# Designs tried in a protein design run: peptides against a protein of PDB entry 8OXM. Part 65

Target 1, 371 residues: chain A of PDB entry 8OXM
Amino acid sequence: FKAEFRLAGGVNLPKIIDCVGSDGKERRQLVKGRDDLRQDAVMQQVFQMCNTLLQRNTETRKRKLTICTYKVVPLSQRSGVLEWCTGTVPIGEFLVNNEDGAHKRYRPNDFSAFQCQKKMMEVQKKSFEEKYEVFMDVCQNFQPVFRYFCMEKFLDPAIWFEKRLAYTRSVATSSIVGYILGLGDRHVQNILINEQSAELVHIDLGVAFEQGKILPTPETVPFRLTRDIVDGMGITGVEGVFRRCCEKTMEVMRNSQETLLTIVEVLLYDPLFDWTMNPLKALYLQQRPEDETELHPTLNADDQECKRNLSDIDQSFNKVAERVLMRLQEKLKGVEEGTVLSVGGQVNLLIQQAIDPKNLSRLFPGWKAWV

## One batch from the design tools (peptide; aimed at target 1 T217 K368)

Design b2_p22_6 (made by RFdiffusion4)
Pose (drawn by RFdiffusion4):
Structure b2_p22_6 (pose): chain A 334 residues (1-279, 317-371), chain P 22 residues (1-22)
Amino acid sequence: FKAEFRLAGGVNLPKIIDCVGSDGKERRQLVKGRDDLRQDAVMQQVFQMCNTLLQRNTETRKRKLTICTYKVVPLSQRSGVLEWCTGTVPIGEFLVNNEDGAHKRYRPNDFSAFQCQKKMMEVQKKSFEEKYEVFMDVCQNFQPVFRYFCMEKFLDPAIWFEKRLAYTRSVATSSIVGYILGLGDRHVQNILINEQSAELVHIDLGVAFEQGKILPTPETVPFRLTRDIVDGMGITGVEGVFRRCCEKTMEVMRNSQETLLTIVEVLLYDPLFDWTMNPFNKVAERVLMRLQEKLKGVEEGTVLSVGGQVNLLIQQAIDPKNLSRLFPGWKAWV
Amino acid sequence: SSHEEEKARKVEEERLMRMEEE
């Protein structure tokens, strides 16, 4: 074990450690004290199950739809450890870096990130109209730059297109799975982009199962589909590879709702922390019902096809009205 | 619940700190 450890930031102060194994290769681990990783363990297990199901299905096998997973080992009710992701860079560090940010490098005339943050702080005390107007003004003077990422990393057109296609597929699959699982904490620091495979990885998974509505600022989108992600998917935008991949993933999930419910039914017997406190779990049953409704496409008794569900999710995600009400730290304009 | 409210507040504070840092 290495004698030194680093802090990853945050109120809980997670610890980062390095371990040297028998082969001598250093491996980085993140011990997260005062936090419950059992929910993250369930998330990783359902991620692996979805990846296996996508691999089993011939339609998705050809499209090579995969979900990037990292091992999470719970150690107690209030602590645990997880595998650190190597060879990845934060999206916000690449895009909105103060020093060498992509938006500053490519579009110096556009508004800086500090100006946008100041405007968002000044407008949180305003009403809906002023928030919508400021958001539209910010979007008018802030063009997406993320499309140049692979352009700056993959000079060969074949490798560039391969990485772009893998990025688009991974974004579609992660977005579908996150909507199914109700993942809400999807700001720039929770998503890591690989420098080689260009596949997005979700690292935080801190809150899910429709927890953003509990937060003071509700989460009005099911997944992150901001202007930067759409521009980086290519000229075609959401139409094309993203829609088809979403449809295929939704079909696979509809075909495997039995396995998904079997995986998620680990609750109701060993409830995790933050629940059933302050004295057939209530919230667990509620989340199971919500997941079943999402999987069956019933909701309030209405039937919805896979294509219609995908179109509705795209419309909700790209709607500026929903983006205006989001948390300013979520970086909806980014 | 109070525990859920405390957790929501911590998450909001973390988001604000991270935004200020950038």

Design b2_p22_6_s1 (made by RFdiffusion4, then SolubleMPNN; from b2_p22_6, 18 letters changed)
Fold by OpenDDE base, seed 2:
Structure b2_p22_6_s1 (fold): chain B 371 residues (1-371), chain A 22 residues (1-22)
Amino acid sequence: as target 1 above (371 residues)
Amino acid sequence: SEAQKKRAEQIVENLLEELLKS
């Protein structure tokens, strides 16, 4: 370890430490001091398992379908060391950085990211119709620019094309795996892009098993497939490579039903894996950026051991776990809205749900559904 | 059941061991 540390930006002030490995290589590591990194560690293990399933299948292996993983070393319930995703940037930093974001550079006459956020916050408590109208106005005046990421990073046309395909495959794989696991909170800061591979790295995996649906503003999309995410795929958008990669990923997941159910059952009943949504976590995830300063670190989860009878907590937990397993089984059977769908039908429904402006307009404004 | 939990823990351990060997 070097004696010097840098602060990474953000509310939790994570410390970046430089470590010299036994191989003599310097590696940056992120030390988080307030997040339960066990959730991320467990979800990384699940992603590694999904990658093993994808590598065993010839069609997904040929397409190099993988979800990017990172090393997590949980040290405690509130501390751990993350391998810093070196050479990655949050998609939000590239797209909507205040001074030099791609939207400002390529679309200087569009609404600012702040104007878009303000407009959507003003209608947050309004009807779904009013949210939809304002979202459509925001979208009209905030046009996608994420195509320029690959154009800026990859100057050689053959490399550019390969990297755009790698991006599209990464979005497809992570979207379907994320949907099966019920991964939520996919805002633009929780999705990193690798500047060398163009692959996505999903971070902050604390909202899983559809717990995003029980947030005060429920999640209405199966994964992030917003206009900039689609624009990064280039001219074909969601058609062709993305759709085929989603279908092939979904096929492997559905054919691995027993394995996936068994693993998720273990995780749901692991007393060390807190996947349940609690009110404090819900408040933290849906805070206003302006309110981020006042959440005192002193909300110790320790004190509200309200002695609700251990029996009633266990029964409520077991019912939620059973419901999660039932819903996972439905997804893996292709049961959507009470109907059994083919892989192509299920993937089509998920794509339509994810791109629907009505669903996107209903999301929490902090999710930035217009990006 | 506890037997299902143990079997499932063993499947996860075996998968992790296979992943660590690759």
Scores: peptide ipSAE 0.010, ipTM 0.381, DockQ to the pose 0.021
OpenDDE base, seeds 1, 3, 4, 5: peptide ipSAE 0.007, 0.006, 0.007, 0.007; ipTM 0.392, 0.373, 0.385, 0.379

Design b2_p22_6_s2 (made by RFdiffusion4, then SolubleMPNN; from b2_p22_6, 15 letters changed)
Fold by OpenDDE base, seed 3:
Structure b2_p22_6_s2 (fold): chain B 371 residues (1-371), chain A 22 residues (1-22)
Amino acid sequence: as target 1 above (371 residues)
Amino acid sequence: SEVLKERAKKIYENMLEELLKE
């Protein structure tokens, strides 16, 4: 370990530690405090299994459809080392960095990221209609710029085209795999982009199995497909390559139903894998500025007083696990809102849900649905 | 604080009700 560490951005102030391996190679390591890195480790294993399924299928293999994975070394339930994805940047840091963000550089007359955040926070407790109106005003005055990521990094037109294609494929694969697994908390700091490959790396995988829907402000989108995410695909947007890659990914997932159910069942009943949303985690994910002053870090999750009787917990847990498995089975059958859809119909519904301004306007302001 | 414990309890009750809603 080097004696010097850098603080990464984010609420848990993860420490970036440069480690010299026994091989003499420097590896950047992200030391997250308090996050259950076991959840990240387990979800990385699930992603590796999904990648194996995608590599077995000729159509997905030919398209190089993969979800990017990273190494997680859990040291404890509350500590571990993430091998930091060298050459990645959070999409939020590229887009909405206060000094040098792409929105400020390319759209200097638009609202600042701070003004957008403030406007959406002011209506956080308001009606859905008021949230929608303010969200539309924010969107009108905060136009997408993520197309410039590939243009800045890849000056050669042929390379630029290939990298934009790699990006679009990465968004499609991660969106569909993420939807099947019920992956939530897809804010702009939890999605990294690789500066060399243009592929996305999803981090902080603690909100899974649709547990984002039971947050105090429910998640209303199946994945992040916001205006900047779409702008990075170029002029075709969600049409053509993105849609076809989603359909091919969904086809492989649906054809792998038994394997995916068996894997998820083992994970849901693993006593070491605490996938259930808890109140402290919900408060942490959707903390209001008014609440920041009182959350001293000393809330040990060991406050036994929220432990209902063990017998009622076990029965409630089993019912929740069964419901998660049933909902996963429905998704893998193409059952949406009680209707069986084709792969194309299901993918179309998910895209429409993800881009709907009514759904986006209802999200927690910290998710930054206007980005 | 007691206020945070009470808010966490309410969040838990609501989450458990949503998790147990058929």
Scores: peptide ipSAE 0.031, ipTM 0.560, DockQ to the pose 0.048
OpenDDE base, seeds 1, 2, 4, 5: peptide ipSAE 0.008, 0.008, 0.008, 0.019; ipTM 0.395, 0.398, 0.373, 0.526; seeds 4, 5 fail the geometry check

Design b2_p22_6_s3 (made by RFdiffusion4, then SolubleMPNN; from b2_p22_6, 14 letters changed; failed a check: too like the target's own chain)
Amino acid sequence: SKVQEELAKKIVENLLEELLKE

Design b2_p22_6_s4 (made by RFdiffusion4, then SolubleMPNN; from b2_p22_6, 19 letters changed)
Fold by OpenDDE base, seed 3:
Structure b2_p22_6_s4 (fold): chain B 371 residues (1-371), chain A 22 residues (1-22)
Amino acid sequence: as target 1 above (371 residues)
Amino acid sequence: SEAQKRRAELIYKNMLEELLKN
């Protein structure tokens, strides 16, 4: 380890450390404190398995459909080392950085990212109708610019076209795999883009198995398919390559039902894998400025001695785990709202749900649904 | 504080009930 570290920013102040391996190579590592990196490690194993399924299928292999993975070394329940995704940037940092963000550079007359956030925070406690109207006003005055990522990074037109395809495939694969696993908290800082491959890297995998739906502000979209995410695909948007890659990914997932269920079952009943949403995590993810003053950082998660009878906790946990498995089985059968859909019908429904401004307007303002 | 503990317990109860309804 080098004696020097850098702060990556964020609430937990993760430390970037440079490590020299026994091979003499320098590797950047992110040391997260207070986060359960076991969740990330487990979800990375599930992603590796999904990648194995995608590589076995000729149609998904031909399209190079993969979800990007990173190495996680959990040191404890509250500490671990992530291999830093070198050559990646958070999509939020590219799009909405305060000084040099792409929105400010390409759309200087639009609302600032701060103005958008402020407007959506002002209506956070308002009706869904008021949230929708303000969201539409924000969207009208904050136009997408993510097409410029590939244009800035890839000056050669042939390379640019290939990288835009790689991006679109990465969004499709991660969206469908993420939906099947019920991956939440897909805000613009939890999605990195590789500056060389244009592929997405999803980080902070702590909200899984639809636990985002039980947050104080429920998640209303199956994955992030916001206007900037779509703009990065180019002129065809969600049509053509994206839709076909979603359908082919969904086809592989549905055809792998037994394998996926067996693995998720093992994970749900692993006593070391705390996938359930807890109040402290919910407060952390959706903290209001008014709530900052009372959260002393000294609430050790060990004080969750909710002395509920161990028997009532165990029975309630088992019922929740069974429900997650049933819902996963439904998704893998194409059951949506009690109706059995074809792969194309299911993918179409998910795309429509993800792009619906009524669903997007209801999200927590910190998710930045206008980006 | 005991008030924070009660609030966390109430949130947990509500989240568990919501998990068991949905």
Scores: peptide ipSAE 0.009, ipTM 0.378, DockQ to the pose 0.049
OpenDDE base, seeds 1, 2, 4, 5: peptide ipSAE 0.005, 0.000, 0.000, 0.013; ipTM 0.365, 0.347, 0.341, 0.394; seed 5 fails the geometry check

Design b2_p22_7 (made by RFdiffusion4)
Pose (drawn by RFdiffusion4):
Structure b2_p22_7 (pose): chain A 334 residues (1-279, 317-371), chain P 22 residues (1-22)
Amino acid sequence: FKAEFRLAGGVNLPKIIDCVGSDGKERRQLVKGRDDLRQDAVMQQVFQMCNTLLQRNTETRKRKLTICTYKVVPLSQRSGVLEWCTGTVPIGEFLVNNEDGAHKRYRPNDFSAFQCQKKMMEVQKKSFEEKYEVFMDVCQNFQPVFRYFCMEKFLDPAIWFEKRLAYTRSVATSSIVGYILGLGDRHVQNILINEQSAELVHIDLGVAFEQGKILPTPETVPFRLTRDIVDGMGITGVEGVFRRCCEKTMEVMRNSQETLLTIVEVLLYDPLFDWTMNPFNKVAERVLMRLQEKLKGVEEGTVLSVGGQVNLLIQQAIDPKNLSRLFPGWKAWV
Amino acid sequence: EEELEEQRAEELEEARKKLAEE
């Protein structure tokens, strides 16, 4: 074990450690004290199940739809450990870096990230109209730059297109699974982009199962589909590879709702922390009902096809009205 | 940026309290 450890930041102060194994290769681990990783363990298990189901289905096997997973080992009710992701860089560090940010490098005339943050801080005390107007003004003077990422990393057109296609597929699959699982904490620091495979990886998973509505600032989108992601998917935008991949993933999930419910039914017997406190779990049953409704496409008794559900999700995600009410720190304009 | 991070940490704490009530 290495004698030194680093802090990853945050109120809980997670610890980063390095271990040297028998082969001598250093492996980085993140021990997360005062937090419950049992929910993250369930998330990783359902991620692996979805990846296996996508691999089993011939339609998705050809499309090579995969979910990037990292091992999470719970150690106690209030602690645990997880595998650190190597060879990945944060999206916000690449795009909105103060020193060498992509938006500053490509579009110096556009508004800086500090100006946008100042405007968002000044407008949180305003009403809906002023927030919508400021958001539209910010979007007018802030063009997406993320499309140049693979352009700056993959000079060969074949490799560039392969990486772009893998990025688009990974974004579609991750967005579908996050909507199904109700993942809300999807700001720039929770998503890591690989420098080689160019596949997005979700690392935080801190809050899910429709927890953003509980937060003071509700989460009005099911997944992150901001202008940067859409521009980086290519000229075609959401139409094309993203829509088809979303439809295929939704079909696979509708075909495997039995396996998904079997995986998620681990609750109601060993409730995790932050629940059933302050004296057939209530919230567990509620989230199971909500997941079942999402999977069956019933909601309030209405039937919705896979294509219609995908179109509705795209419309909700790209709607500026929903993006205006989001948390300023979520970086909806980014 | 720091003020936003503080506000976010407060929101997470409040969420934990609300979940503990249920």

Design b2_p22_7_s1 (made by RFdiffusion4, then SolubleMPNN; from b2_p22_7, 12 letters changed)
Fold by OpenDDE base, seed 1:
Structure b2_p22_7_s1 (fold): chain B 371 residues (1-371), chain A 22 residues (1-22)
Amino acid sequence: as target 1 above (371 residues)
Amino acid sequence: DEKLAKEYAKALEELREKLREL
């Protein structure tokens, strides 16, 4: 192990450790501390299954619709090594890095990422109307720049066009599968982009099955489709390739309803897979930068007082699991807000919900919905 | 579909075994 570590971006600040193997090869490893890598490992297996379903369908196979997966090697119940996706960068690091972020480079007269965050934090406890007005002011003074990622990395016009299409397909596939699994909004540090393929890799899968809707600031979008995410698709935005890839992915998911329900049922009732939102996890995910200083790890919650009747906990868990399965069944039937939609109607509703500045303005400001 | 569910259940069981050995 080299004595130097780098922080990967993200809420959990995972440590990138350069390891020299016994074979003399340097391997970058992402070491997550405190996080249950079991959830990431299980979700990677679900993604592999979704990829198998997508490869069986001729239309999704021809479009090369896949979710990028990474290898999770759990090392303990609270630590593990991720095989670091060599040649990936967090989208948040590329866009809003303090020194060389694309917003600062291409839009030096716009608000800084810090100014945007400050303005949105000031209105966090305000009305939805005040949040919307400040979000629109932030968006006007913080224009999207993610189009420049492919332009910087791919100088050949034909390669540039191909990689922009690969990016758009990756966003579409991950958005629809992420919606089906209830991953919700994804922090920009938890979305990696491959510098060679332009495909996305989603890391830190600790919020699943719509548990983001029960956070202190509930999620209001089905997936992350912010202005920079859309800008990376180029001039067509969400229209054309993105929409068609979402529809074809949703068709495969809906046609695989029985398989997806059976698998999610096995996951929900797995005693080793804690997918439920706990208060400490909720606090950590929506912690203010100011509040990071006071959480001394001295909550030794003595295991003694949670002798709440095992029967009431088990009944509450079963009711949440049943509700998740019912909502998954609705999604796979195209039931949205009590109405049955076609694949095109459902995908259109999800896109409109994800890009609506009213929904984006209501998200937790720490997740940077203006990026 | 049943084959995919069985392959996945097996992959989950193998993951659970590996997680119990750690």
Scores: peptide ipSAE 0.044, ipTM 0.683, DockQ to the pose 0.022
OpenDDE base, seeds 2, 3, 4, 5: peptide ipSAE 0.034, 0.018, 0.030, 0.033; ipTM 0.680, 0.504, 0.636, 0.661

Design b2_p22_7_s2 (made by RFdiffusion4, then SolubleMPNN; from b2_p22_7, 11 letters changed)
Fold by OpenDDE base, seed 2:
Structure b2_p22_7_s2 (fold): chain B 371 residues (1-371), chain A 22 residues (1-22)
Amino acid sequence: as target 1 above (371 residues)
Amino acid sequence: DEELARMYAEALEKLREKLREL
């Protein structure tokens, strides 16, 4: 390790440490403090298992359908080493950086990212109708620009087309696997894009098994398929390649039902894998930017002394775990809203739910559903 | 199927081992 470190951006100011490998290559490592990286490590292994399933199927293998994974080495409940995703940028950094964001560069007459955030925060406690109206006004005055990512990075037309296809496949694979696992908190800082491959890297996997639905502002979409995400696919949008890749991914997931249920069951009952939503975590995920300064939850180690009767916690935990397994089984059977759907029908419903401006307008403003 | 089940059992055991080492 070098004695020098750099600060990464973000609230927790993770340390970037340069490490010289045994091969003499310098590798950047991200040291997160205060975050439980066990969830990320577990979910990365689940993604590797999903990738193994996708590589075994001829149709998904031919399409190179994979979820991008990164190395996580948890060191403690509050520390771990992440492989820094070299050559990745948060999609939010590219799109809505205050000084050099693509929205400001390509759409200088649109609302600023700050104006959009402010308008949606003003209606946060309002009716769904008022949220929808303001969301539609924001969307009209904040037009998508993510198509320019591939255009800026890939000047050769053949490479550009290949990278746009890689992006679309990455969105499809991560969306369907993310839906099956019930991944939440898919805001624009938790999704990185690889500047060389155009593939997405999902980070901060602490909201899984639909625990985003029990947040103070419930999650209303199955995955992030916002206007900029769709714009990055180019002129076909969600039709054609994206839809077909979703269907083929869903087919592999449904055909792997017993395996996926067994994996998730083991994880849900692992006492070392804290997947449950707690009030402090919920508060942290839905804090206002103005409140970010004060409440570092110093999870004092002493809150272990809530000896809640182990029996009542275990019974409540077991009921939540059973509900998660039942809902996972429903998804893998294609049961949506009490109806058994075909793979195409299920994927269509999920796409429609994810792009519905009524669902998007109901999300927490920090999720930035207009981006 | 058995080879897949074995690979998953080994991956799950490695996961459990990593979780136990934390």
Scores: peptide ipSAE 0.022, ipTM 0.585, DockQ to the pose 0.021
OpenDDE base, seeds 1, 3, 4, 5: peptide ipSAE 0.018, 0.010, 0.015, 0.021; ipTM 0.530, 0.468, 0.511, 0.586

Design b2_p22_7_s3 (made by RFdiffusion4, then SolubleMPNN; from b2_p22_7, 11 letters changed)
Fold by OpenDDE base, seed 5:
Structure b2_p22_7_s3 (fold): chain B 371 residues (1-371), chain A 22 residues (1-22)
Amino acid sequence: as target 1 above (371 residues)
Amino acid sequence: DEELAKKYAEALKELREKLREL
């Protein structure tokens, strides 16, 4: 190990450490402290399964539809080592970095990222109507710029076109797989982009099985399909390549329902895999940036065993697990809002839900739905 | 499909065993 480390951005300030392997190769490692990497490790195994299913199908294999995976080595319940995805950047760092974000560089007369966040925080406790009006004002004065990522990184027009296609396919695959698994907390720091492949890497997988819907501000979108995410696809947006790749991914997931249900059942009843949302985790995920200063790091989560009788905990857990399995079965059958949809109908509904400014305006301001 | 489910159930079991040793 080298004696020097770099800080990655984010609340937990993860340490980037360079190590030399026994093979003499340098490898970057991300050391997370005070974070349970068990959920990330388990979700990476589920993503590898989804990739195997996608490789078996000729249509998805031909399109190279994959979800990017990384190595996770848990060290304890509160620490672990991640393979640092060398040559990746958080989409939030590229788009809305305070010093040199793409919005500031390409749209200097638009609202700043700080002004947008402030406006949405001011209406956080207001009506849905007031949130919608302010969100539309923010969106009008904060225009998408993510098209410039591929233009900056890929100067050759043929390479640029290929990488924009790889990006669009990566968004489609991760969106549908993420929806099936009920992956939440898809804020702009939890999605990395590879600077060489233009593929997305989803990190911090601690909100799964639709547990984002039980947050104090519930998640209202099936996946992140915000204006910048769409702008990176180019002039066709969600139409053509993205929609077709979503449909082909959904076809594979629906045709693999028995395999997916069996594996998710094994995960939900795993005593070592805490996928349930607890009140402290919910509070942490939806903290205000202003409240980050007052939360003394001395919340020792003393396991205040809420002495709920062990029997009442087990019965409540089993009922939540059964509900998650039933909802997963509905998704894999194409049951949405009590109606059975075709693959095209289901994918269309999910796209419409994800791009609806009414749904986006209701999200927690920290999710940055205007980006 | 069943063979794939078994292979991943085994990989998840091995992951669980490693997570119990932590």
Scores: peptide ipSAE 0.040, ipTM 0.706, DockQ to the pose 0.023
OpenDDE base, seeds 1, 2, 3, 4: peptide ipSAE 0.028, 0.033, 0.023, 0.026; ipTM 0.664, 0.637, 0.532, 0.636

Design b2_p22_7_s4 (made by RFdiffusion4, then SolubleMPNN; from b2_p22_7, 12 letters changed)
Fold by OpenDDE base, seed 5:
Structure b2_p22_7_s4 (fold): chain B 371 residues (1-371), chain A 22 residues (1-22)
Amino acid sequence: as target 1 above (371 residues)
Amino acid sequence: EEELKKMYAEALKILREKLRKL
């Protein structure tokens, strides 16, 4: 290992380290402290299995539909090593970095990212109507710029067009698989973009199986399909390539129902895989940036006093696992709100839910639904 | 650490073996 490290941004200040392998090759690694990487490691294996299913189908294979995966090595319940996603940047870093973000560069007269955040935080405890009105004002004064990512990185028009298609396919594949697995916490720092492939890499997979719906501010969208995400697809937006890739991905997932249920069942009953949302994790995920100063590390949660009888914990856990499996089975049958939908009908409903300004306005302000 | 890696590798092996039977 090299003696020097860089800090990646974020609350846990993960360390980027360079190591030289026995093969003489330099490799970057991310060391996370105070974070349980077991969930990331498990979800990466589920993504590899979904990729295997997508490669078996001719229509998804021809479209090169895949989820980008990375290596995770859990070291403890509170530490691990990630393969650093070399040549990737968080979409939030590209879009809304305070110094040189694309919104500031291309739209200097729009609201700043800070002004947008502040306006949405001011209405966080207000009615849904007040949240919607302020969200629409923010959206009017904060116009999408993510089209410029591919334009900056790919100067050749033919390469630019190919990379924009790769991006659109990556969004579609990850959105549908993410929905099936109930993946939450899709804020702009948890989604990386590869600067060479234009494919997305989803990180921090700690909210799965719809556990985002039980957060203090519940998640109201099936996946991230915000205005900048759509702007990166180009003029057709969600129509054409994106919709067709969603439908073909959903078709493969629905036709693989027994396989996916068996996989998720094994994971839900794995005693080493904590997928349940706990109150401390919920508070951490929806912590206000202003409150970062007041949470002294004196949450020594003495693990001692939740002596709920082991029997009542096990019965409550099993009932939650059964509900997750039932909801997964419904999704894979196309059951939405008690109605059986076709693949096209289900994909259409999910797209409409994900782009609805009423759903987006209800999200936690830290999710940045206006980006 | 090595035991946790072994347990995880064994769980992954069981999962892959169930997937081969499907």
Scores: peptide ipSAE 0.013, ipTM 0.429, DockQ to the pose 0.023
OpenDDE base, seeds 1, 2, 3, 4: peptide ipSAE 0.007, 0.013, 0.000, 0.008; ipTM 0.405, 0.478, 0.290, 0.423

